# Designs tried in a protein design run: peptides against a protein of PDB entry 6RO1. Part 30

Target 1, 216 residues: chain A of PDB entry 6RO1
Amino acid sequence: LGKEIEEYIHKPKYCLPFLQPGRLVKVKNEGDDFGWGVVVNFSKKSNVKPNSGELDPLYVVEVLLRCSKESLKNSATEAAKPAKPDEKGEMQVVPVLVHLLSAISSVRLYIPKDLRPVDNRQSVLKSIQEVQKRFPDGIPLLDPIDDMGIQDQGLKKVIQKVEAFEHRMYSHPLHNDPNLETVYTLCEKKAQIAIDIKSAKRELKKARTVLQMDEL

## One batch from the design tools (peptide; aimed at target 1 Q20 R23 S106 Y110)

Design b2_p18_3_s4 (made by RFdiffusion4, then SolubleMPNN; from b2_p18_3, 9 letters changed)
Fold by OpenDDE base, seed 5:
Structure b2_p18_3_s4 (fold): chain B 216 residues (1-216), chain A 18 residues (1-18)
Amino acid sequence: as target 1 above (216 residues)
Amino acid sequence: MKGYELLKKGEVVEKFEL
């Protein structure tokens, strides 16, 4: 269910209006969870679908993320990796494909104007950690219907099922509710979007510095 | 100033200091 909501919110037509500088976003890449980062800017790149010659615009968001120091040594040739739980890491501005945004927060941080100094980047990590302390139940998300204005009937049906499932989980211990099957049919729609993500990734492979370009 | 905003629908709902 949460993954099905993700498939709507990471679409450029829905998320781009909310990618303001300082917006908190969660970034995930093929098992690498970077956690919460901060939007710096975004750009539209012209792309040409290799099979149709159709213009398929790629959207790249620069996100300030907590990266491992090991990944920084090879940052020109290797994709950034998330900091290990025991590692301090370093905050880096990473170019990310917009479909790797797993969550968008209602929170927008005030960020330094110059993120070139390491101290300015690390000050943002301290601010994220202070926000996390203020939200013990987790950093607040934008509502995809009420805040993002998504009118898709498929999303509305997903949310209604999530809310009904959450309400049942909180009201009753997990006894065998047959509505698990309806969760599985929604997971199949996620597989189709993963194919569309794979096609967009193949073309951006020419920009190896963008997160997720090497594996397609 | 260290802080954050709750920014919904392009409108600032609340402002906080850190």
Scores: peptide ipSAE 0.536, ipTM 0.937, DockQ to the pose 0.817
OpenDDE base, seeds 1, 2, 3, 4: peptide ipSAE 0.536, 0.519, 0.423, 0.119; ipTM 0.942, 0.939, 0.907, 0.705

Design b2_p18_4 (made by RFdiffusion4)
Pose (drawn by RFdiffusion4):
Structure b2_p18_4 (pose): chain A 194 residues (1-46, 58-67, 79-216), chain P 18 residues (1-18)
Amino acid sequence: LGKEIEEYIHKPKYCLPFLQPGRLVKVKNEGDDFGWGVVVNFSKKSLYVVEVLLRCAAKPAKPDEKGEMQVVPVLVHLLSAISSVRLYIPKDLRPVDNRQSVLKSIQEVQKRFPDGIPLLDPIDDMGIQDQGLKKVIQKVEAFEHRMYSHPLHNDPNLETVYTLCEKKAQIAIDIKSAKRELKKARTVLQMDEL
Amino acid sequence: EELEERIEKATIEVPLPE
């Protein structure tokens, strides 16, 4: 569901109008993410590209690392979420100290909103009048309710058990696909003719 | 014009810290 919502937000017809300088954006590509960042501007490429400060062809910052902000161009279809907040940015972003200042500014924004950095309502704000997105958002609130209600959500060992479950779940996916092709390969093809 | 009005209603501004 989360990914499905991102695809609606990826549509440039819907998200480009809200990519003003200083907008907070979350970016993820093929798995790894850079946390949150701030946009500077955007233009066409070659698809659209926006230059965004992120925590880090570079890779994202690790959890233990304090991080160092760097501006990088990214494709628009790599934005996972868009916030309602537009934090002020310095005019000349060339200095390192200013880049750290922006990192500190966002640390203060995250504090002003411990419930989470507010996101744009894709309908009330972004204007996605598509009916499919309605049923998606409904399933999200329902499944989030199911998640926090699960006895395991609060358990500190949840991440330890969740990984063993993820591993055991992937092994099972292989067995399924492997058996699928086996049932095919093992099949005699010309028996219906006969 | 409608998009500018929506952006003004949907935007929370935050200044730089000192």

Design b2_p18_4_s1 (made by RFdiffusion4, then SolubleMPNN; from b2_p18_4, 8 letters changed)
Fold by OpenDDE base, seed 2:
Structure b2_p18_4_s1 (fold): chain B 216 residues (1-216), chain A 18 residues (1-18)
Amino acid sequence: as target 1 above (216 residues)
Amino acid sequence: SAIEERLERSTIYVPLPK
């Protein structure tokens, strides 16, 4: 179900409006999980469908990702490798195809204007880590319906299934459906995200106080 | 616009660390 939702949210027609500079996004390329990165910008690339010759634009988003130091700077996702768990890594701007975005956060960071200096890029990692500390249950996600405004009936059905499973799990906690864990994780994450977003928005609305900004 | 309203409503802004 998470994958099914992902198939909607990573579509350019839905996600592009939310890919502003500073938006937190999760990037995964096959076996390479880069985790959370930060959008720098995106570009539209002309593409021609090989079978029809029809123009099918590709969208490339430049994302600050924590990469292995062995990765080339500004490399494509194919060339870039995620930092190993035991290494510090380096934040690098990586061009990423939009369909490789596995999640889009409600969080948008302020980022340095000049990301050429390593220190400026690493400061963004510090920001991500701080956000992760504030959201121990996970960085809040955009709601595909309420936030992203996706009206696709297929997605609505997926969400309804998720909600139904959630309801079933709450009503019948002993339900050992192997799909329930994924659904539960998604539902709990969604519910927790909704709560966390509401709380975080309240806190951020309240956190216009200098003190909460200083703790970030 | 509706999208702008959703963006404003849904987005959590986080400042740069000091």
Scores: peptide ipSAE 0.499, ipTM 0.919, DockQ to the pose 0.628
OpenDDE base, seeds 1, 3, 4, 5: peptide ipSAE 0.494, 0.489, 0.488, 0.488; ipTM 0.917, 0.916, 0.918, 0.916

Design b2_p18_4_s2 (made by RFdiffusion4, then SolubleMPNN; from b2_p18_4, 8 letters changed)
Fold by OpenDDE base, seed 2:
Structure b2_p18_4_s2 (fold): chain B 216 residues (1-216), chain A 18 residues (1-18)
Amino acid sequence: as target 1 above (216 residues)
Amino acid sequence: SDIEERLKRSTIEVPLPK
């Protein structure tokens, strides 16, 4: 269900308006999970579909991602790799295909104007970490319907299934279905993220009080 | 615009750390 939602949110027609500089996005490429990064900019590239000759624009978003230092040494030929959990890594601007965005946050950071200096890029990592500390249950996501305005009936059905599943789980904890744990972990993470997004949006709308921003 | 309103409503702006 989480993946099904992802298939909608990463579509350019839905996500592009939200890919503003400073927007937190989660990037995953196959087995490589970069975690949360920050949008720098995006570009539209002309692509020609090989079979039809139709112009299918490719959208590339430049994202500040925490990358392995080892991958940076070979950056001329190799794709950036995510930092290992135990390494500091280095924040790098990585061109990412929009369909590799697994999540889009409600959070938009102010970013340095010049990201060429390492210190400026690393300061953004500090900002991400501070946001993560403020949201122990996870960084708040954009609601695909309420925030992003996706009207697709397929998505609505997916969301309804998630909600029904959540309701069922809360009403009747099906603890014993191992498949439910994966779906539950994904749905609870997303639903708890959605509920926590609603509550965190409410709390952040409340916490928009100047005082909590000053402790950043 | 509808998009601008959605962006304004949905976005949490976080300043740079001091």
Scores: peptide ipSAE 0.519, ipTM 0.928, DockQ to the pose 0.664
OpenDDE base, seeds 1, 3, 4, 5: peptide ipSAE 0.506, 0.510, 0.508, 0.504; ipTM 0.926, 0.926, 0.927, 0.926; seed 4 fails the geometry check

Design b2_p18_4_s3 (made by RFdiffusion4, then SolubleMPNN; from b2_p18_4, 7 letters changed)
Fold by OpenDDE base, seed 2:
Structure b2_p18_4_s3 (fold): chain B 216 residues (1-216), chain A 18 residues (1-18)
Amino acid sequence: as target 1 above (216 residues)
Amino acid sequence: SALEERLKRSTIEVPLPV
C-alpha cells in the first residue's frame, strides 16, 4: 500500500510541479535511507531508451541530503552515502533520480541562495530538525489527490483500500497481523498526517501570522 | 492558475531559523 502510493508520487508527471527549491523530500536508494532532504533544483536530461530509440526524459533532482563524511572523501567515484544515525554528517547537494523520492512534504523551507559554504548547507539541517520538532508524529506529506491532483483510478483504489483498512482497524482492532504494524504505521501516518496537515496548516497559518506580527 | 492555487494551499513555507 505505501509502496504502491510511492509509485504514483515519484512519477515526474505528478511530482515535478511540487519539486520547487526548498521542498522537503525523502530520498531512499535501495538500502540507503537519506531521510528528509531539501530540493535545490531539478533538471530534465534527454535519455534514449537503449532498446526502442525512444526519447525517455530522465529527471534529476538536486537534493540537499545529510551525507556521511566518509563518503564525501571518496566522492570522485562513489555514490554519496547517508550519515549514520549517531553521526552529525554533512549536508551536500546530491543529484537524485526522481523515482528515488519516497515522499514529498507539504513543507517548503527557505534556503540560502549560496549553498557552497558548509555553514549555509548545515543551516538547512537545523531547519529540517526544527520542522521535525514541530511535527513529532512526522513531517506532513502532500496529499496525492487533494494536493498533487492525481486522478489515476489505480491510486484512488489504493487509497480507498487504505481508508477501508483504517476504518476496519479503528472499528475492530485486529491485534495480531504483523503486516498491520507496517500498514498501521502508514495509515496512522496518513490519518495523523491528514489531521496534522489540517491542524498544522492551521497552526503554521497562526505561526505565520505570529512571525508576521513579530516583524510589526 | 489552478496549479498555482493548489501549490499555495498545499505548501507550508518555513523560514530559516534566525
Scores: peptide ipSAE 0.513, ipTM 0.921, DockQ to the pose 0.610
OpenDDE base, seeds 1, 3, 4, 5: peptide ipSAE 0.491, 0.501, 0.496, 0.499; ipTM 0.918, 0.919, 0.918, 0.917; seed 5 fails the geometry check

Design b2_p18_4_s4 (made by RFdiffusion4, then SolubleMPNN; from b2_p18_4, 7 letters changed)
Fold by OpenDDE base, seed 4:
Structure b2_p18_4_s4 (fold): chain B 216 residues (1-216), chain A 18 residues (1-18)
Amino acid sequence: as target 1 above (216 residues)
Amino acid sequence: SAIEERLKKSTIEVPLPK
C-alpha cells in the first residue's frame, strides 16, 4: 500500500510544484536507499524514446544526499552510492530522476546559497539530523490529497484501505501472526509515519510559534 | 494561485541551525 502511494507522489504532474530548494525528499534507487536528502533544484530534460521517437520528458532533481566517500572517488564515472549506516559519509549534490523520490516531506529547510564548500553541504546534514531529532516518529510527509491535491480515485481508495487497515489494526491487534508482523511492521512504519505527520505538524506549528517568540 | 496557497499551507519551513 505504501508503494502504491509512492507511484502517485513521484509523478511529475503532482510532485514538481513541491520540489522547491530546501524540500526534504527521500531517495531510493533500486537497492540503494539514500534516506532523506534536500532538494537543490530540478530541471526538465528533453528525451526522445529510442523506439517510438516520442518526446518523453525526463525530470531530474538535484538532491543533496549523504553519499559514501568511496563513491565520491569514482563520481566522475560511477553513480553515487549511499553512505553506510555506520559511515559518516559526505553530502553531495546528486542528479536524481524524479520517479526515484520515495517520499516528499512537508519540511523545507533553509539551505546555504553556495553548496560548493564541503562545510556548507555538511551543515545541511546537521539540519536534517536536527529535524529527525524533532520528529522521533519520522519526518512528516506531504499528504497526497490535502497537501499535494491529488484527486485520483485510485489513490483515494488506497488511502481508504490504509486508514481502514490502521483502524482495524489498532482496534483489533492481530498480535499472533508472525508473518503479518513483517508486512505490518512495514505498513505500520509507513502508516505510523502518516499519523505522526498530523501530530508532528501540530508540534512544529507549536514549535514555530515558540521559535518566533524567542526571536521577538 | 491555488498552488501557492497550497504550498504555503503545507510547507513547514525550518531555519538553519545557528
Scores: peptide ipSAE 0.463, ipTM 0.913, DockQ to the pose 0.630
OpenDDE base, seeds 1, 2, 3, 5: peptide ipSAE 0.453, 0.462, 0.457, 0.454; ipTM 0.911, 0.914, 0.912, 0.911; seeds 2, 5 fail the geometry check

Design b2_p18_5 (made by RFdiffusion4)
Pose (drawn by RFdiffusion4):
Structure b2_p18_5 (pose): chain A 194 residues (1-46, 58-67, 79-216), chain P 18 residues (1-18)
Amino acid sequence: LGKEIEEYIHKPKYCLPFLQPGRLVKVKNEGDDFGWGVVVNFSKKSLYVVEVLLRCAAKPAKPDEKGEMQVVPVLVHLLSAISSVRLYIPKDLRPVDNRQSVLKSIQEVQKRFPDGIPLLDPIDDMGIQDQGLKKVIQKVEAFEHRMYSHPLHNDPNLETVYTLCEKKAQIAIDIKSAKRELKKARTVLQMDEL
Amino acid sequence: EKFVFSKDLPPNYEVKVE
């Protein structure tokens, strides 16, 4: 569901109007993410590209690392979420100190909103009048309700058990696909003709 | 991840930091 929502937000017809300088954006590519960042501007490429400050061809910052902000161009279809907040940015972003200042500014924004950095309502704000997105958002609120209701959500060992469950779940996916091809390979193809 | 949609803030809410 989460990824499905991102695809609607990826549509440049819908998200480009809200990519004003200083907008907070979350970016993820093929798995790894850079947390949150701020946009500077955007233009076409070659698809569209926006230059965004992120925590870090570079890779994202690790959890233990304090991090160092760097501006990088990214494709628009790599934005996972868009916030309602537009934090002010310095005119000349060349200095390192200003880049750290922006990192500290966002640390203060995250504090002003411990419930989470507010996101744009894709319908009330972004204008996605598509009917499929309605049913998606409904399933999200319902599943989130199911999640927080699960006895394991509060459990501190949840991440320890969730990983063993994830491993056991992947092994099972292999067995399924492996058996699928086996049922095919083991099949005699010309028996219906006979 | 949890989704927190804005109901109280405008689409262009501005923040100044000192």

Design b2_p18_5_s1 (made by RFdiffusion4, then SolubleMPNN; from b2_p18_5, 5 letters changed)
Fold by OpenDDE base, seed 1:
Structure b2_p18_5_s1 (fold): chain B 216 residues (1-216), chain A 18 residues (1-18)
Amino acid sequence: as target 1 above (216 residues)
Amino acid sequence: EKFVFNKKLPADYEVYVE
């Protein structure tokens, strides 16, 4: 259900009005979870599909993300990678395709005007961490209906199901059952493993396809 | 991640952290 909501909120027609400087957004790229970052700006790039001549505009958002220091050394050729849990990392402005936004917060931060100094970028990380401390149950999300104004009936049905599920979960006397939390954590881990397996299979298929083309 | 809608803030909730 959460993934179904993501498919709506990351669409440019819905999210662009909310991509103001300072907006907290969550960025995921395949197996790479950058976590929460801060919007700096966005741009529209004209893309012409080579085969159809159709204009397919690409929307790129510049986001301050916590990146691994190792990925920055190879930044000329390699995509930025998220900081490991055990490393401090470094905040970098990363161009991100809008469809890679997995969540949009109602929170906007004041950001330094000059983000060239590393200290100014790292100050934003401190601000994100402070917001996370203030919201221990998670950073508040934009409401896709009430805030973002999405009128899609499919989304409304998904939201109703989520709300009904949440209500049942919190009203259940066993909602504090440590076994339930363990089951949810295991289900999330299993879902992540399934995604990783699917990604690995896709990469293997691509690699095999390239090898077959070289043998032709 | 679960979408939790129980903590609603204004769509433009500004936070300044010193």
Scores: peptide ipSAE 0.265, ipTM 0.771, DockQ to the pose 0.535
OpenDDE base, seeds 2, 3, 4, 5: peptide ipSAE 0.300, 0.236, 0.020, 0.184; ipTM 0.780, 0.742, 0.467, 0.721; seed 2 fails the geometry check

Design b2_p18_5_s2 (made by RFdiffusion4, then SolubleMPNN; from b2_p18_5 with S6N P11A N12D K16V)
Fold by OpenDDE base, seed 1:
Structure b2_p18_5_s2 (fold): chain B 216 residues (1-216), chain A 18 residues (1-18)
Amino acid sequence: as target 1 above (216 residues)
Amino acid sequence: EKFVFNKDLPADYEVVVE
């Protein structure tokens, strides 16, 4: 189900409006998982399909990613590699094809205006780590339907399945609770709160939260 | 991976880390 959602969200038609500077995105290239990075900018490159001569525009997003130090030494000719789990790594601005975005967060960070200094780039890593601490269950994702406005029926069916599974996972521990009616009422209240929050979200274009950095 | 669609956050949730 996750891969099916990914097939929609990484399409330029849907994701481009959400690739603003500071947007948290997850990048995966084949076997290389870079994890969460921050959008710096994006560009449209003209590409001509070699076989059809049709214009197939390529979208490239520059993402600040945690890279291995080894990949930086070879950066002139080799693609950047993700930092090893035990490695600190170094934050680098990496050009990424838009279809390599595996997730898009609702979170946007403030980024330094000048990313040339290594200290400015590393400060963004600290900011990502603070966001991860704030969201121990995972960095919040954009809702493909409610936030991204995707109207595809295939995606709606996938989301309905995910929501049904989440409801079942929450209901499974509660199925042994003899107060099923109270649980249903709580689930209905939670669903109504979710609808009310969804309605309120349509009006709330921007919210700002200030996090204090813990001394790492 | 748990798809945590946080329905409580806006689509443009600005976080400032100080």
Scores: peptide ipSAE 0.453, ipTM 0.901, DockQ to the pose 0.339
OpenDDE base, seeds 2, 3, 4, 5: peptide ipSAE 0.108, 0.007, 0.056, 0.010; ipTM 0.708, 0.516, 0.678, 0.508; seed 2 fails the geometry check

Design b2_p18_5_s3 (made by RFdiffusion4, then SolubleMPNN; from b2_p18_5, 6 letters changed)
Fold by OpenDDE base, seed 3:
Structure b2_p18_5_s3 (fold): chain B 216 residues (1-216), chain A 18 residues (1-18)
Amino acid sequence: as target 1 above (216 residues)
Amino acid sequence: EKFVFNKELPPDYEIYIE
């Protein structure tokens, strides 16, 4: 189910508006898991499909990622590799195809304007680690429907199944009420409460942003 | 991996880490 959601969110049609500088994203390339990085920039590249001659636009996002120091020595010819678990690694700006984004966070970080100095890049790693400490259950994800505006009915069905499964998994210890309808109603109520809280937080943030702009 | 969709956070939750 998680992989099915990923197949929607990594599409340029849906994710490009959310690839602003400072956005936390998770990057996976085949067997290489880079974990969480920070978006620096994105670009559109023209790609010509060799068999059809059709122009297929490739979207490349520059992501600040924790890389192995060994891979950096060979970086002229080889793709960057993720830092080993026991390795300190080094934060590098890596060009990543947009479809390799496995997750997109609701969190945006402030990033230094100049990422050429190693110390500035390493400061971003400290910021990512601090975010991870603040969210012990995992870095918060963008809601594909409510935040990303994806209207696909297939995705809505997948999310409903995930929510129903999670609710069953958490409710199983307390009440054996097997009624699927009650689970759906509770999921809908929880979703509505979450929307209301989110709306209130958005309004509060907008009000604060306006107040901060008026104080400038 | 818990897909914790944090529906409670705004889509541009800026964290200032000092």
Scores: peptide ipSAE 0.252, ipTM 0.827, DockQ to the pose 0.332
OpenDDE base, seeds 1, 2, 4, 5: peptide ipSAE 0.228, 0.266, 0.245, 0.017; ipTM 0.822, 0.838, 0.825, 0.534; seeds 1, 2, 5 fail the geometry check

Design b2_p18_5_s4 (made by RFdiffusion4, then SolubleMPNN; from b2_p18_5 with S6N D8T P11A N12D)
Fold by OpenDDE base, seed 1:
Structure b2_p18_5_s4 (fold): chain B 216 residues (1-216), chain A 18 residues (1-18)
Amino acid sequence: as target 1 above (216 residues)
Amino acid sequence: EKFVFNKTLPADYEVKVE
């Protein structure tokens, strides 16, 4: 289910509006998990498919990622490698294809204007670590429907399954609670509040989208 | 991995780390 959600969120048509500087994103490249990094900027590159001559635009996002020290020694031609779990690593600005984004956070960080100094880049790592401490259950993810505005019915079905499963997991330990009705009422209230917040966010997003369209 | 989608925070939740 997580992979299915990822297949939607990494599509340029959905994620590009959310790749603002300072956005927390998770980057995975094949077997390499870079974890959470910070968006610096993105660019559109014209690519011509060699066989069809069709224009297939490539979107590249520059992400500040924790890289191994070995990645710094290897020539500019070698792909950056993630820092080992026991390694401090060094924060580097790495060009990443947009489809390699495995998650997008609702969190945006303030980043230094100049990322050339190592100390400025490492300060961002400290900021990421502080965010992780503030969110012990995990860095908050953008809601693909409510925040990102994805209308795809396939995604909606996947999310409904995930939400239903989570609800069941939380309800299972409570099925033996004699106060089941109270717990259900609290769960229903929580669910209703979540729906109301979702609706309010959708309205706010529509208003912002209109403003962005007027600036374009 | 628990997909905890943000339900309460704005889509642009700015965090200042001092």
Scores: peptide ipSAE 0.426, ipTM 0.900, DockQ to the pose 0.395
OpenDDE base, seeds 2, 3, 4, 5: peptide ipSAE 0.283, 0.413, 0.320, 0.388; ipTM 0.839, 0.896, 0.860, 0.890; seed 5 fails the geometry check

Design b2_p18_6 (made by RFdiffusion4)
Pose (drawn by RFdiffusion4):
Structure b2_p18_6 (pose): chain A 194 residues (1-46, 58-67, 79-216), chain P 18 residues (1-18)
Amino acid sequence: LGKEIEEYIHKPKYCLPFLQPGRLVKVKNEGDDFGWGVVVNFSKKSLYVVEVLLRCAAKPAKPDEKGEMQVVPVLVHLLSAISSVRLYIPKDLRPVDNRQSVLKSIQEVQKRFPDGIPLLDPIDDMGIQDQGLKKVIQKVEAFEHRMYSHPLHNDPNLETVYTLCEKKAQIAIDIKSAKRELKKARTVLQMDEL
Amino acid sequence: DLSEFEIVTGEKLKEEEE
């Protein structure tokens, strides 16, 4: 569901109008993410590209690392979420100290909103009048309710058990696909003719 | 000043465009 919502938000017809300088954006590509960042401007490429400050051809910052902000151009279809907040940015971003200042400014924004950095309502704000997105958002709130209700959500060992479950779940996916091709390969093809 | 921010919604965006 989360990935499905992103696809609606990826549509440039819907998200480009809200990519004003200083907008907070979360970006993820093929798995790894850079946390949150701020946009500077955007233009066409070759698809659209926006230059965004992120924590880090570079890779994202690790959890233990304090991080160093860097501006990088990214494709628009790599934005996972967009916030209602537009934090002020310095005019000349070339200095390192200013880049750290922005990192500290967002650390203060995250404090002013411990419930999470507010996101744009894709309907009330972004204007996605598509009916499919309605049923998606409904399933999200329902499944989030199911998640926090699960006895394991609070358990500190949840991440330890969740990984063993993830591993055991992937091994099972292999067995399914492997059996699937086996049932095919093992099949005699010309028996119906006969 | 850099510590400040604004919350921009769809209505406020339309106002700024005008």

Design b2_p18_6_s1 (made by RFdiffusion4, then SolubleMPNN; from b2_p18_6, 6 letters changed)
Fold by OpenDDE base, seed 4:
Structure b2_p18_6_s1 (fold): chain B 216 residues (1-216), chain A 18 residues (1-18)
Amino acid sequence: as target 1 above (216 residues)
Amino acid sequence: SLSEYEIVNGESLKKELE
């Protein structure tokens, strides 16, 4: 079900308005999971389909991603690879096709204007880690309907199926299905994330108010 | 620091684009 939602959100017609600088996004390329990165900018590239001559625009988003140091040495010839779990890694701006975005967060970071210095890029990693600490159940996602405004009937059907499934899970006694525990944990995390988002929004509103008061 | 990020939902984005 998560994959089905992903098929909608990564479409340029839906996600482009939300790819502002500083937006947190997840990037996954086949077996390579980069995790959360930060949008720097995006560009439209003209692509001509070789067989039809039709213009099929490619959208490339530059995302600041945590990359392995080994992959950076070969960056001229090889695609960037995600940092290993035990590796500190290095934040690099990586051009990513928009369809490789697996998630879009409601969180937008303030990023340094100049990302050429390594220290500035690494500071963004610290910011991501701080956000992750504030959201222990996961970084909040944009709602595809309420936030992204996707009106596709296929997506609505997917969401209805998810809701129906969740309702059935809550209405039936938890049979000891290990898969059910995983889904419950995900649902509880989602519910906790929603609460945390609401709390964080309130805290952010308070913080903005305090910052405005300090500027006054 | 809370100043390092903001939570921007779809409604908030529309206000920035207007």
Scores: peptide ipSAE 0.329, ipTM 0.780, DockQ to the pose 0.432
OpenDDE base, seeds 1, 2, 3, 5: peptide ipSAE 0.181, 0.249, 0.233, 0.276; ipTM 0.705, 0.758, 0.704, 0.741

Design b2_p18_6_s2 (made by RFdiffusion4, then SolubleMPNN; from b2_p18_6, 6 letters changed)
Fold by OpenDDE base, seed 3:
Structure b2_p18_6_s2 (fold): chain B 216 residues (1-216), chain A 18 residues (1-18)
Amino acid sequence: as target 1 above (216 residues)
Amino acid sequence: KLSDYEIVTGEKLEEERK
């Protein structure tokens, strides 16, 4: 169910308006999970579909990602790889196809204007880590319906199923049905996404209240 | 400090779309 939500949010028609510089996004490419990165810029590339001759625009987002130092040395020939868990890694601006965005945060960072210096890029990593410390339950996500304005009935049905499942999970003792565990793990991930959205909205409301209180 | 990030749920402003 989380994957089903991702299939909506990574579509350019929905996510592009939210890809402002400094926006926190998760990037996943096949088996490579880069975790949270920061949007730097995006560009539209004209792609001609080979079979129809129709112009299908491809969108590439430049994302500052924590990359393995080993992969960067070979960057001319190989795609960047995520830093290993025990590796410090290096923050690099990586061109990413928009459909590889697995999540979009409600958080937008202030980023240095010049990201050419390594120190400026590494400072952004410190900012991400600071945000992660402030959100121990996970970085808050944009709500696909309320924030992103997705009106697709398929998504609404998915969210309703998640909410119904969450309600059932909280109202009924989890019967140890092994098939239910897989559905529960998927629904816990999705419920965690929905709870993360709802908690993110609550924390957003709290953080807005705190930001408004700090501006007072 | 909280000054290093904002919570922004709105779409990209037209001025930023240029």
Scores: peptide ipSAE 0.274, ipTM 0.742, DockQ to the pose 0.357
OpenDDE base, seeds 1, 2, 4, 5: peptide ipSAE 0.269, 0.269, 0.265, 0.270; ipTM 0.727, 0.725, 0.722, 0.726; seed 2 fails the geometry check

